# Peptides against a protein of PDB entry 4ASU: the designs that were tried, part 58

Target 1, 270 residues: chain A of PDB entry 4ASU
Amino acid sequence: ATLKDITRRLKSIKNIQKITKSMKMVAAAKYARAERELKPARVYGVGSLALYEKADIKTPEDKKKHLIIGVSSDRGLCGAIHSSVAKQMKSEAANLAAAGKEVKIIGVGDKIRSILHRTHSDQFLVTFKEVGRRPPTFGDASVIALELLNSGYEFDEGSIIFNRFRSVISYKTEEKPIFSLDTISSAESMSIYDDIDADVLRNYQEYSLANIIYYSLKESTTSEQSARMTAMDNASKNASEMIDKLTLTFNRTRQAVITKELIEIISGAA
Target 2, 83 residues: chain B of PDB entry 4ASU
Amino acid sequence: FTFASPTQVFFNSANVRQVDVPTQTGAFGILAAHVPTLQVLRPGLVVVHAEDGTTSKYFVSSGSVTVNADSSVQLLAEEAVTL

## One batch from the design tools (peptide; made by RFdiffusion4, then SolubleMPNN)

Design b1_p12_1_s1 (from b1_p12_1, 6 letters changed)
Fold by OpenDDE base, seed 1:
Structure b1_p12_1_s1 (fold): chain B 270 residues (1-270), chain C 83 residues (1-83), chain A 12 residues (1-12)
Amino acid sequence: as target 1 above (270 residues)
Amino acid sequence: as target 2 above (83 residues)
Amino acid sequence: DEKYVNLSEAAK
């Protein structure tokens, strides 16, 4: 490679490094906010799931319709955030299909669709776009919940798959159950809840769905921003290493050129 | 007793004497060993009676309240403010 | 045909 080529590459990599550093800072700011907002969201979301856990709601095996909601975003450059969710979705879908269940999918974020559309396009009910530019709100979750409820797909049981935030360096892909109104209403374990009005139960279920979606969005966002910080940091480090390597190459090449020129002068060839 | 909105936690697994909630079917008080129930909140006042005798008042918009068999209570409001 | 929903637009 010529000195000019090396210089051009150096300039390019330095520019990339600047971009990755900038992106890291942006992700850091978003992460800090997301983590703060996750604290109450987690209490809120976990509280909403308490009924399902305590009542031990189960779906009869003869019920066949299952919904999978995958939660991520539209934005890339965040490591395995999207692929982790997609992987678990694929696994769950395969297991359910093997058990003779009908599976439909909702994707929150365009990246889910991007990964799964080739193999699971026929199973998608809806994909939500423009996810990840701003922090998720309860309004966003309500929109998603409403769309699901109005989709006409009468699922018996479902699962929401998302990345749960553990720490700045760790997340875990998890699954939480969602149940249809009919499943809840028919569950034997619900008998302990006396005199529940059907309309009340319907409204309650709508909130529950919105609540868990909201929770999943907050967990996902925090995990994503953290992962992006890490990814950008790694990219910056890789760029730094490449810069060092190319700088050494540049120096060696420069010395070789100088030596050659000196020899030519001494020999009278130039 | 857990009382939270999406953006704020007021009580987290706390022990309280009584919680008065506004529901679609009417306002009622949740006491110790209350029978399990599910209700939807209407806009109104929530009053939390602490074991020490102090009371706290909140205004809530909408949401849900769950009383479980184990006496745990989850009050989840879409919006809530301290009064 | 796949259905798409713009979350930002829907939330307004």
Scores: peptide ipSAE 0.435, ipTM 0.927, DockQ to the pose 0.808
Fold by OpenDDE base, seed 3:
Structure b1_p12_1_s1 (fold): chain B 270 residues (1-270), chain C 83 residues (1-83), chain A 12 residues (1-12)
Amino acid sequence: as target 1 above (270 residues)
Amino acid sequence: as target 2 above (83 residues)
Amino acid sequence: DEKYVNLSEAAK
């Protein structure tokens, strides 16, 4: 490589390093906030899921319509955050299909669609964009919930797939169930809940769905920011190492050029 | 007894004597061994009566309350403030 | 065509 080529490459890598360092700092700030906001959100979300667990709500086998909600964001450069969710979605979709279920997909964040569009485009009901620039709010969750409920797809059961935050260095892709109003209303296990008004149950379900979605968004955001911070740190370190190597190469090449020129002068060669 | 909003936790798996909640069907008190029920909150006052006799008041906007067969209660408000 | 929803717009 010529000195010019090496210099150009060095400049490029240094620029990338600046970007990755900046992104690391931004991610760190967002992570800190997300982690703080996740604490109450987790209690809130887990509380909403308690009914499904305690009531042991099950979907009858004859019910075949299943909805998969994948939760991620629009933003890249966060390691395996998006691919992990997509992988789990694919696995779940395949399992459901094998069981004779109809599967539709909702993507929260454009990256889900980006990964799945070729193989699963026909299964997408809606993709939500503009996810990841700001922290998710309950309002955002409500929008998603409302869109789902008004989608016209009469699912019986659903799965919300998201990355649950464990620590700054660890997340786990998880699945939580969602149920339609009809499924809840018809569930035998709900018989212990006496005289539940249909309107009350409808409203309850709307809140429940929004609550679970909100929870998933908060888990996803925290996981994403931590992963991005790590990814950007790794990228910065890799860039640094490459810069060092290229700098050495540059110096060696420069010396070689000088030596060659001296030899040409001494030898009388043009 | 769990009482939380999306942004704040007031009670997390706590033991309380009684919780008064404002629901769309009317305010009611949740005591030990209350029958399982699902309700939706209306804007109003939540009153938590602790075992030690302490009473705490909260204003909630909307949300849900679940009373389970195991006597666990989840009060989930969209917005809530301590009074 | 596939349906897209922008959260920022929908929240308004």
Scores: peptide ipSAE 0.454, ipTM 0.936, DockQ to the pose 0.808; fails the geometry check
Fold by OpenDDE base, seed 4:
Order: C-alpha cells, then structure tokens, then sequence
Structure b1_p12_1_s1 (fold): chain B 270 residues (1-270), chain C 83 residues (1-83), chain A 12 residues (1-12)
C-alpha cells in the first residue's frame, strides 16, 4: 500500500471513530433516560401481568390461532438486539406451527420485518415504523394495542417477545403472554373472580394489552440503548486499534520511501 | 397493594388497610381479603387508607384495578396525581 | 399488501 492509500484509510477510520463516539454519547444519554423511565414502567407492566400469572390463564389446546408480537425498533447498530428478538420469534413460530397452530405476526419496529420478511412475510399483520427515534409513550402502546385489537385476527393466545433489561451490560429476550378477551373470559381459572361485566372485562383487557405493550417497549428501549452504547464503544475501540496499526505501517512505509530516495541520490541514479 | 401509572409508582407491594377507587359502576372500596375482582377506573379520586391511619388522596384519569385471590391488588392508572 | 403504521403519525 502506498502512503497515499494508508493516509486515506486512516482518515476514513478516524472519521468512523468520531461518528461512533458521538453515537455512543447519544446512546448513553438515551439509556440514562430510558433506565429512569423503566423503573415505574416495570412496576406498571408487571402489575398488569399479575392477573395472568396469578390466575394461570391457559389457552385450550383446541385453540389454534396465535399472535406473535415482536418488539424492537427501526434503529440499527445495537448489537444483537433485533436479531435476538427475531430469532426467538422464528423459534416460537416454528414451535407453534409444529403444534398445528396458525401464527400471525406483528412487528414493532421495521427491523423485525427486515429480518423476517423473506420467510414470514405472509404472516405479518402489521409492522409499526418510526420506532426508536423518541422514547416510547403510553400513547404509542395504545396505538399498537388498538391496531392489534382491530386487526381482525381473532387470536386465542399471543406472545409478546422483547428484550428485558437486566443491566447496562445485559439483556434477555423474553416472552410474555397475551390473551384474547374470549380466552380470558372463558378461562376456568377466572371463575374465582367475581361476576364481571362483559364491557368491563373488555375495557380491562384493552388496558392490560396497552400496559403490557408499554412495558415491553420500555424494556426494549432500555436494552437497545444500552446495547448501542456498548456497540459504539466497541466500534470506537476497534477503530482506535486499527488507527494505531495503520499509523505504524505508515511510519514504516514513509521511512522506506525516504531511504529509497536517499539511496538514489547517493548513487547518482537520480 | 400496587398503585402506579406508566410514569410514577405510588405504592409497590405495600400493605394498606383500604383503598377506595372510582369505577364506572361507582365507588369501590377494597378491604383486606376482598373477593377477587376486576374493575375499570373512571376519572376520580382514589383514597388509600394506610394501616397507620393516614389517608392519601389521588386523582386518576382511567385505568384498571385487580383484586386477586392472594389479596394482592394492582391499581394501574393511565394518569395519576397526588392531592 | 403488507400493512404499515407509523407510530408518530398514529399517536397524534
């Protein structure tokens, strides 16, 4: 490689490093906010899931329609955040299919579709875009919930798959259940609950769905920002190492060129 | 007893004496060992009676309340403010 | 055709 080539490459990598450092800082800021907002969101969301856990709601085996909601974002450069969700979605879909169930998919974030469109395009009900530019709000969750409920797909049971935040260095892809109104209403385990008006139950279910989705969004966002921060940090470090290597190469090459020129001068070959 | 909004937690697995919630069907008082039930909140006042006799008031917009068989209660409001 | 929803637009 010529000095010119090395210099060009150095410049390019330095620019990349600047970008990755900037992105790291942005991700860090977003992470900090997300983590703060996750605290109440987790209490809120887990609270909403309490019914399903405590009542041990189960879908009868004869019910075959299943909905998978994958939660991620539109934004890349965050490690395995999207692929982990997609992988679990694929696994879940395959398992459900093997069990003779019909599967439909909702993608929150365009990355889900990007990964799954080739193999699962026919199963998508809806993909939500413009996810990840701003922190998710309860309003966003409500929109998603409403779209789900109005999709026309009469699922019996659903799975919401998202990355749960564990720590700044760790997340875990998890699945939480979503149940249709009919499934909840007909669940034997619900018999212990006082006579509930159908309208009340419907409204309750709507809130529950929105709550769970909101929770998943908050978990996902926190995980994503943390992962991005880490990814950008790693990228910056890798760039730094490459810069060092190229700098050494540059110096060596430069000296070689100089030496060659000196020899030519001394030998009179110029 | 858990009482939270999406953005704020007021009670987290706390023990309380009584919680009065506004439901679409009217006022609903949740006492210890209340029968399991599901309700939807209407805009109104939530009153939490602590075991020490203190009373806290909140305004909620909407949401849900769950009373489980294990006596756990989840009051989840879309919006809530302390009064 | 696949259905897409923009959250930013839908939330308004």
Amino acid sequence: as target 1 above (270 residues)
Amino acid sequence: as target 2 above (83 residues)
Amino acid sequence: DEKYVNLSEAAK
Scores: peptide ipSAE 0.461, ipTM 0.937, DockQ to the pose 0.798; fails the geometry check
Fold by OpenDDE base, seed 5:
Structure b1_p12_1_s1 (fold): chain B 270 residues (1-270), chain C 83 residues (1-83), chain A 12 residues (1-12)
Amino acid sequence: as target 1 above (270 residues)
Amino acid sequence: as target 2 above (83 residues)
Amino acid sequence: DEKYVNLSEAAK
């Protein structure tokens, strides 16, 4: 490689490093906010899931329609955040299909669709775009919930798959149950609940769905920002190492060029 | 007893004496060993009576309340403010 | 045809 080539490459890598450092800082700021907002969101979301755990709501085995909601975003450069969710979705879909169940998919974030389009395009009901530019709000969750309820797909049981935040260096892809109004109303375990009005139950289910979606969005966002921060940090470090290596190569090459020129001068070949 | 909005937690697995909630079907008080029920909140006042005698008031917009068989209660409001 | 929803537009 010529000195010119090395110099050009050095310049390019240095520019990339600047970009990755900047992105790291942005991700760090977003992470800090997301982590703060996740605390109440987790209490809120876990609270919504408490009924399903306490009542032990189960879907009859003869029910065949399943819904999978995958939660991620539109934005890349965040490690395995999207692929982890997609992998879990694929696994779940395959298991359900093997059991003779019908599976439909909702993707929150364009990256889910991007990964699953070739293999699962026919199973998608809806993909939500413009996810991840701003922190998710309860309004966003409500929109998603409403779209699901208005989709016309009468699922019996579903699951929402998202990355749960553990720490700045760790997340785990998890699945939480989603139940249809019919499933909840017909569940034997719900018989202990006092005379629930059908309208009340419908509204309750709508809130429950929105609550769970909101929770999943907050977990996903926090995980994503943390992962992006880590990814950008790693990229910056890798760039730094490459700069050091290329700098050494540059110096060696420069010395070689100088030596060659000196030899040419001494030999009179100039 | 858990009482939270999407953005704020007021009570997290706390022991309380009584919670008065505004529901679409009517306001009711949740006491110890209350029968399991599901309700939807209407805009109104929530009053929490702590075991130590402290009373706290909140205004909620909408949401849900769950009373489970194990006496656990989840009050989840879309919006809530302390009064 | 796959259905797409833009959250920013829907939230308005």
Scores: peptide ipSAE 0.457, ipTM 0.939, DockQ to the pose 0.785; fails the geometry check

Design b1_p12_1_s2 (from b1_p12_1, 5 letters changed)
Fold by OpenDDE base, seed 3:
Formats: structure tokens, sequence, C-alpha cells
Structure b1_p12_1_s2 (fold): chain B 270 residues (1-270), chain C 83 residues (1-83), chain A 12 residues (1-12)
């Protein structure tokens, strides 16, 4: 490689490093906010899931329609955040299909569709885009919930798959259940609950769905920002190492060029 | 007793004497060992009566309230503010 | 058929 080539590459890598460092800082700021906002969201979301756990709601085996909601975002450069969700979605879809279930998919974030479009395009009901630019709000969750409920797909049960935040360096892809109104209303375990008006139950379910989606979005966002921060840090470090290596190469090459030129001068002067 | 909005936690697994909630079917008080039920909140006043006699008031928008068989209660409001 | 929903527009 010529000195010019090395110089060009050095400049390019330095620019990349600058970008990755900047992105790291941005991700760090977003992470800090996300983590703060996740605390109440987790209480809120887990609270909403409490019914399903306490009531031990089960879907009858004869029910065949299953919905998978994958939660991620539109934005890349965050390590395995999207692929982890997609992997679990694929696994779940395959397991359900093997069990004779009909599976439909909702993707929150364009990355889910990008990963699954070739193999699962026919199973997608809706993909939500413009996810990840701003922190998710309950309004966003409500929109997703409403769209799901209005999709016309009468699922019996569902799974929401998202990355649960553990720490700044750790997340885990997890699944939480979603149940249809019919499944909840028909569940034997619900008999202990006083006569619930059908309209009340419907509204309750709508809130429950929105709550769970909101929770998943907050977990996902926090996980994503932390992962991005880590990814950008790693990228910056890698760039630094490459810069060091190229700098050494540059210096060696420069010395060689100088030596060659000197030899040529000496030999030509001969 | 858990009382939270998406952005704020007011009570987390707390023991309370009574919680008055505004529901679509009417306001009702949740006492210890209340029968299990599910309700949807309407905009209105939530009153939490602590065991020590302290009363706290909150305004809530929409949401849900769950009373479970184990006497756990989840009050989840879309928006809530301390009054 | 698969549909796309823009959350930024839907929340407005």
Amino acid sequence: as target 1 above (270 residues)
Amino acid sequence: as target 2 above (83 residues)
Amino acid sequence: SESYVDLSKASA
C-alpha cells in the first residue's frame, strides 16, 4: 500500500472513530434516561401481568391461532438486539407450527421485518415503523394495541418477545403472554373473579395489552441503548487499534520510501 | 397494593387499609380481603387509606384495577397525580 | 396483506 493509501485509510478510520464515539455518548445519554424511565414502567408492566400469573390463564389446546409480537426498533448498530428477538420469534413460530398452530406476526420496529421478511413474510400482519427515534410513550403502546385489536386477526393467545434489561452489559430476550378477550373470559381460573361486565372486561383487556406493550417497549429501549453504547465503545476501540497499526505501517513505509529515494539519489548520482 | 402510572410509582406492594377508586361502574372501596374483581378506571379521585391512618389523594385518568384472590391489588392508571 | 404503520403519525 502506498503512503497515500494508508493516509486515506487512516483518515477514514479516524472519522469512523469520531462518529462511533459520538454515537456512544448519545447512546449513553439515552440509556441513562431509558433506565430511569424503566423503573416505573417495570412496576407498571409487571403489575399488569400479575393477573395472568395469579389467575394461571391457560389457552385450551384446541385453540390454534397464535400471535407473535416482536419488539425492537428501526435503528441498527446495537449488537445482537434485533437478531436475538428475531431468533426467538423464529423458534417460537417453528414450535407453534409444529404443534399445529396458526401463527401471525407483528413487528414493532422495521428491523424485525428486515430480518424475517424472506422466511415469514406471509405471516406478518403489521409492522410498526419509526420506532427508536424517541423514547416510547404509553400513547405509542396504545396505538400498537389498538392496531392489533383492529387487525381482524382473532388470535387465541399470543407472545410478546422483547429484550429485558438486566444491566448495562446484559439483556435477555424474553417472552410474555398475551391473551385474547375470549381466552380470558373463558378461563376457568377467572371464575373466582366476581361477575365482570363484558364491556369492562373488554376495556380491561385493552389496557392490559397496552400496558404490556408499553412495558416491553421500555425494556427493549433500555436494552437497545445499553447495547448500542457497548457496540460503539467496541467499535471505537477497534478503530483505535487499527489506527495504531496503520500509523506504524505508515511510519515504516515512509521510512522505506525515504530510504529508497536516498538510494536512488545516490545511485543516480553515480 | 401496587399503584402506578407508566411514569411513576406511588405504591409498590404496600399494605394499606383501604383504597377508594373511581370505576366506570361506580366508585368503590377496596378493603382487606375484598372479593376478586377487575375494573376499569374512570377519571376521578383515588383515596388511599394507610394503616397508620394517613390518607393520600390522587387524581387518575383511565386505567385498570385488579383485586386478586390473594388480596393483592394492582391499580394501574394511565395518568396519575398527587393531590 | 402485510401493512406498515408509522407510529410517529399514528400518535399525532
Scores: peptide ipSAE 0.410, ipTM 0.933, DockQ to the pose 0.725
Fold by OpenDDE base, seed 4:
Structure b1_p12_1_s2 (fold): chain B 270 residues (1-270), chain C 83 residues (1-83), chain A 12 residues (1-12)
Amino acid sequence: as target 1 above (270 residues)
Amino acid sequence: as target 2 above (83 residues)
Amino acid sequence: SESYVDLSKASA
């Protein structure tokens, strides 16, 4: 490589490093906020999921319609955040299909669609875009819940798949159940609950769905920002190493050029 | 007893004597060993009676309340403020 | 048919 080529590469990598460092800082700020907001959201969401766990709601085997909700975002450069969710969605879809279930998919964030469109395009009901630029709100979750409920797909059971935040260096892709109103109302385990008005139960289910979605969004966001911060840090480090290598190459090449020029001068061959 | 909004936690697995909640069908008090039930909140006052006799009041906009067989209670409000 | 929802617009 010529000195010019090396210089061009150095400039390019230095620019990339600058960008990745900047993005790291932005991600760090967003992560800090997300983590703070996740604390109450987790209590809220786990509280909502408590019913399903305590009531041990089960879907009858004869029920065949299953909904998979993948929670991610539109934004890249966050490591395996999107691919992890998509991978689990694929696995779940395959398992359900093998069990004779009908599977439909809702994607929260365009990245889910981008990954799964080729193989699962016919299964998509709704894709939500413009996810990830701003922190998710309960209003956002409510919109998603409403769209799901109004999708016309009468699922029996669903799976919401998202990345649960563990620490700044760790997340885990997890699945939580979603149940239709009919499934909840018909569950034998619900018999222990006092006579509940159908309208009350419907409203309750709507809140529950919104709550769970909100929780998943908060977990996902925190995981994503943390992962992005890590990814940008790694990118910056890699760029730094490359800069060092290229700098050494540049210096060596420069010395070689100088030496050659000196030899030409001394030999009079020029 | 857990009482939270999406953005704030008021009680997290706390022991309380009684919680009065405003529901769409009317206000009711959740006592110890209350029968399992599901309700939805209407805008109104939540009153938490602590075991030490203290009473806290909150205004909630909407939400849900769950009383489970194990006596756990989840009060989840969309919005809530301390009064 | 697959539908797309812009979350930023839907929340407004």
Scores: peptide ipSAE 0.413, ipTM 0.933, DockQ to the pose 0.714; fails the geometry check
Fold by OpenDDE base, seed 1:
Structure b1_p12_1_s2 (fold): chain B 270 residues (1-270), chain C 83 residues (1-83), chain A 12 residues (1-12)
Amino acid sequence: as target 1 above (270 residues)
Amino acid sequence: as target 2 above (83 residues)
Amino acid sequence: SESYVDLSKASA
C-alpha cells in the first residue's frame, strides 16, 4: 500500500472512532437516565404482575390461540439486543406450534420485524415503529395495549418477551405472561375475589396490560442503551488498535521510501 | 402495601394501618386482612394511614388497586401526586 | 394482514 493509501485509511478510521466515541457518550447519558427511570418502573410493573403470580392463573390446555409480544426498538448498533429477543420469540413460537397452538406476533420496534419477517411474516399482527428515539412513556404503552386489545385477535394467553436489565454489562431475555379477559375471568383461583364486576375486570386488565408493556419497555431501553454503550466502546477500541497498526505501517513505509530515495541519489540513478 | 406510579414509588412493601382509595364504585378503606378484591381507580384522594399514626394524602388519576389473598396490596396509579 | 403503527403519531 502506498503512503497515500495508508493515510486515507487512517483518516477514515479516525473519523469512525470519533463517531463511535460520540455515540458512546450519548448512549451513556441515555443509559444513566434509563436506569434512574427503571427503578420506579420495576416496582410498578412487578406490582402489576403480582396478581397473575399470586392467583396462579393458568390457561386451559385446550385453548389454542397464543400471542407473542416481542419488545425491542428501531435502532441498531447495540450488540445482541434484538437478536436475543428474536431468538426467544422463535423458540417460543416453535414450541407452541409443536403443541398445536396458533401463534400470532406483535413486534415493538422495527428490528423485530426485520429479523423475523422472512420466516414469520404470516404470524405478524402489528409492528410498532418509531421506538427508541425517545424514552418510552406510559402513553406509548397505553397505545400498544389499546392496539393489542383492538387487533381483533382473540388470544387465550400470551407472552411478552424483552431484555431485563441486570447490570451495565449484563441483560437477560425474559418472558412474562399475558392473559385474556376470558382466561382471567374463568380462572378458578379468581373465585376468591368477591363478585368482581365484569366492567371492572375489563378495565383492570387494560391497565394491567399497559403496565406490563410499560415495564418491558423500560427494561428493554435500559438494556439497549447499556449494550450500545458497550458496543461503541468496543468499536472505539478496535478502531484505536487499527490506527496503531496502520501508523506503524505508515512509518515503516515512509522510512523505506526515504531509504530508496537516498540510495537513488547516492547511486546517481537519478 | 405498595403504592406507585410509572415514575414514582410512594410505598414499597410497607406496613400500613389503612388505605382509603377512590374507586369507580366508590371510595372504600382497605384494612388489615381485607378480603381479596380488584378495583379500578377514579380520580380522587388516596389517604394512607401509617402504623405510627401519620396520615398521608395523595391525588391520583386512573389506575388499579389489588388486594391479594396474602393481604398484600398493590395500588398502581397512572399519575399520583403528594398533597 | 400485517399493520404498522407509528408510536410517535399515535401518542400525539
Scores: peptide ipSAE 0.393, ipTM 0.923, DockQ to the pose 0.662; fails the geometry check
Fold by OpenDDE base, seed 2:
Structure b1_p12_1_s2 (fold): chain B 270 residues (1-270), chain C 83 residues (1-83), chain A 12 residues (1-12)
Amino acid sequence: as target 1 above (270 residues)
Amino acid sequence: as target 2 above (83 residues)
Amino acid sequence: SESYVDLSKASA
């Protein structure tokens, strides 16, 4: 490689490093906000899930309709955030199909559709786009919940799959259950709640769905921003290492050129 | 007893004496060993009576309240403010 | 048929 080629490559990598550093800072700011907003959201969401755990709600085996909700975003450059969710969605869909269940899919964020459309296009009910530009709100979760309830697909049980935030360096793809009103109302474990008005239970379920979706969005967002920050940091480090290597190569090449020129001068003067 | 909105936590697994909640079917008090129930909140006042005798008041919008068999309570409001 | 929903427009 000529000195000009190396210089051009150095300039390019330095520019990339500047971009990745800038993106890291932006991701860090968004992460800090997301983490702050996740704290109350987690209490809120876990509180909503408490009923399902304590009542041990189970779907009868004869029920066949299952809904899978994958939660991610539209935005890339965040490592395995999207692929991890998609992988678990595929696994869950395959397991359910093997058990004789009918499976439909909802994607929160365009990346889910991008990954799964080719293999699962017939199973998609709805994809929500414009996810990830701004922090998710309870209003967003309510819209998603309403669209699900109005989709016309009368599922018996569902699975919401999202990345749960553990730390700045760790997330875990998790699955939480969603139950239909009919499944909840017919559960034997709910007999202790048998004096509940049907309209009350319906409204309760709507809130429960919105609550769980909101929780998943907040976990996903925090995980995504953290992962992006890490990815940009790694990219910046890799760029730095490459710059160092190319700088050494440049110096060696420059010395070789000088040496060659000196030899030519000496040989021509002879 | 857990009381939270999407953006704020007021109580997290706390022990309280009594919680008065406004529901669509009417306001009721949740005492120790209350029977399990599910209710939906209407706009109104929540009053939390702590074991030490302290009383706290909150205004809530919509939401849900769950009383479980193990006496755990989850009060989840869409919006809530300390009064 | 698959539907698409824009969350930015729905919240407005």
Scores: peptide ipSAE 0.400, ipTM 0.931, DockQ to the pose 0.691; fails the geometry check

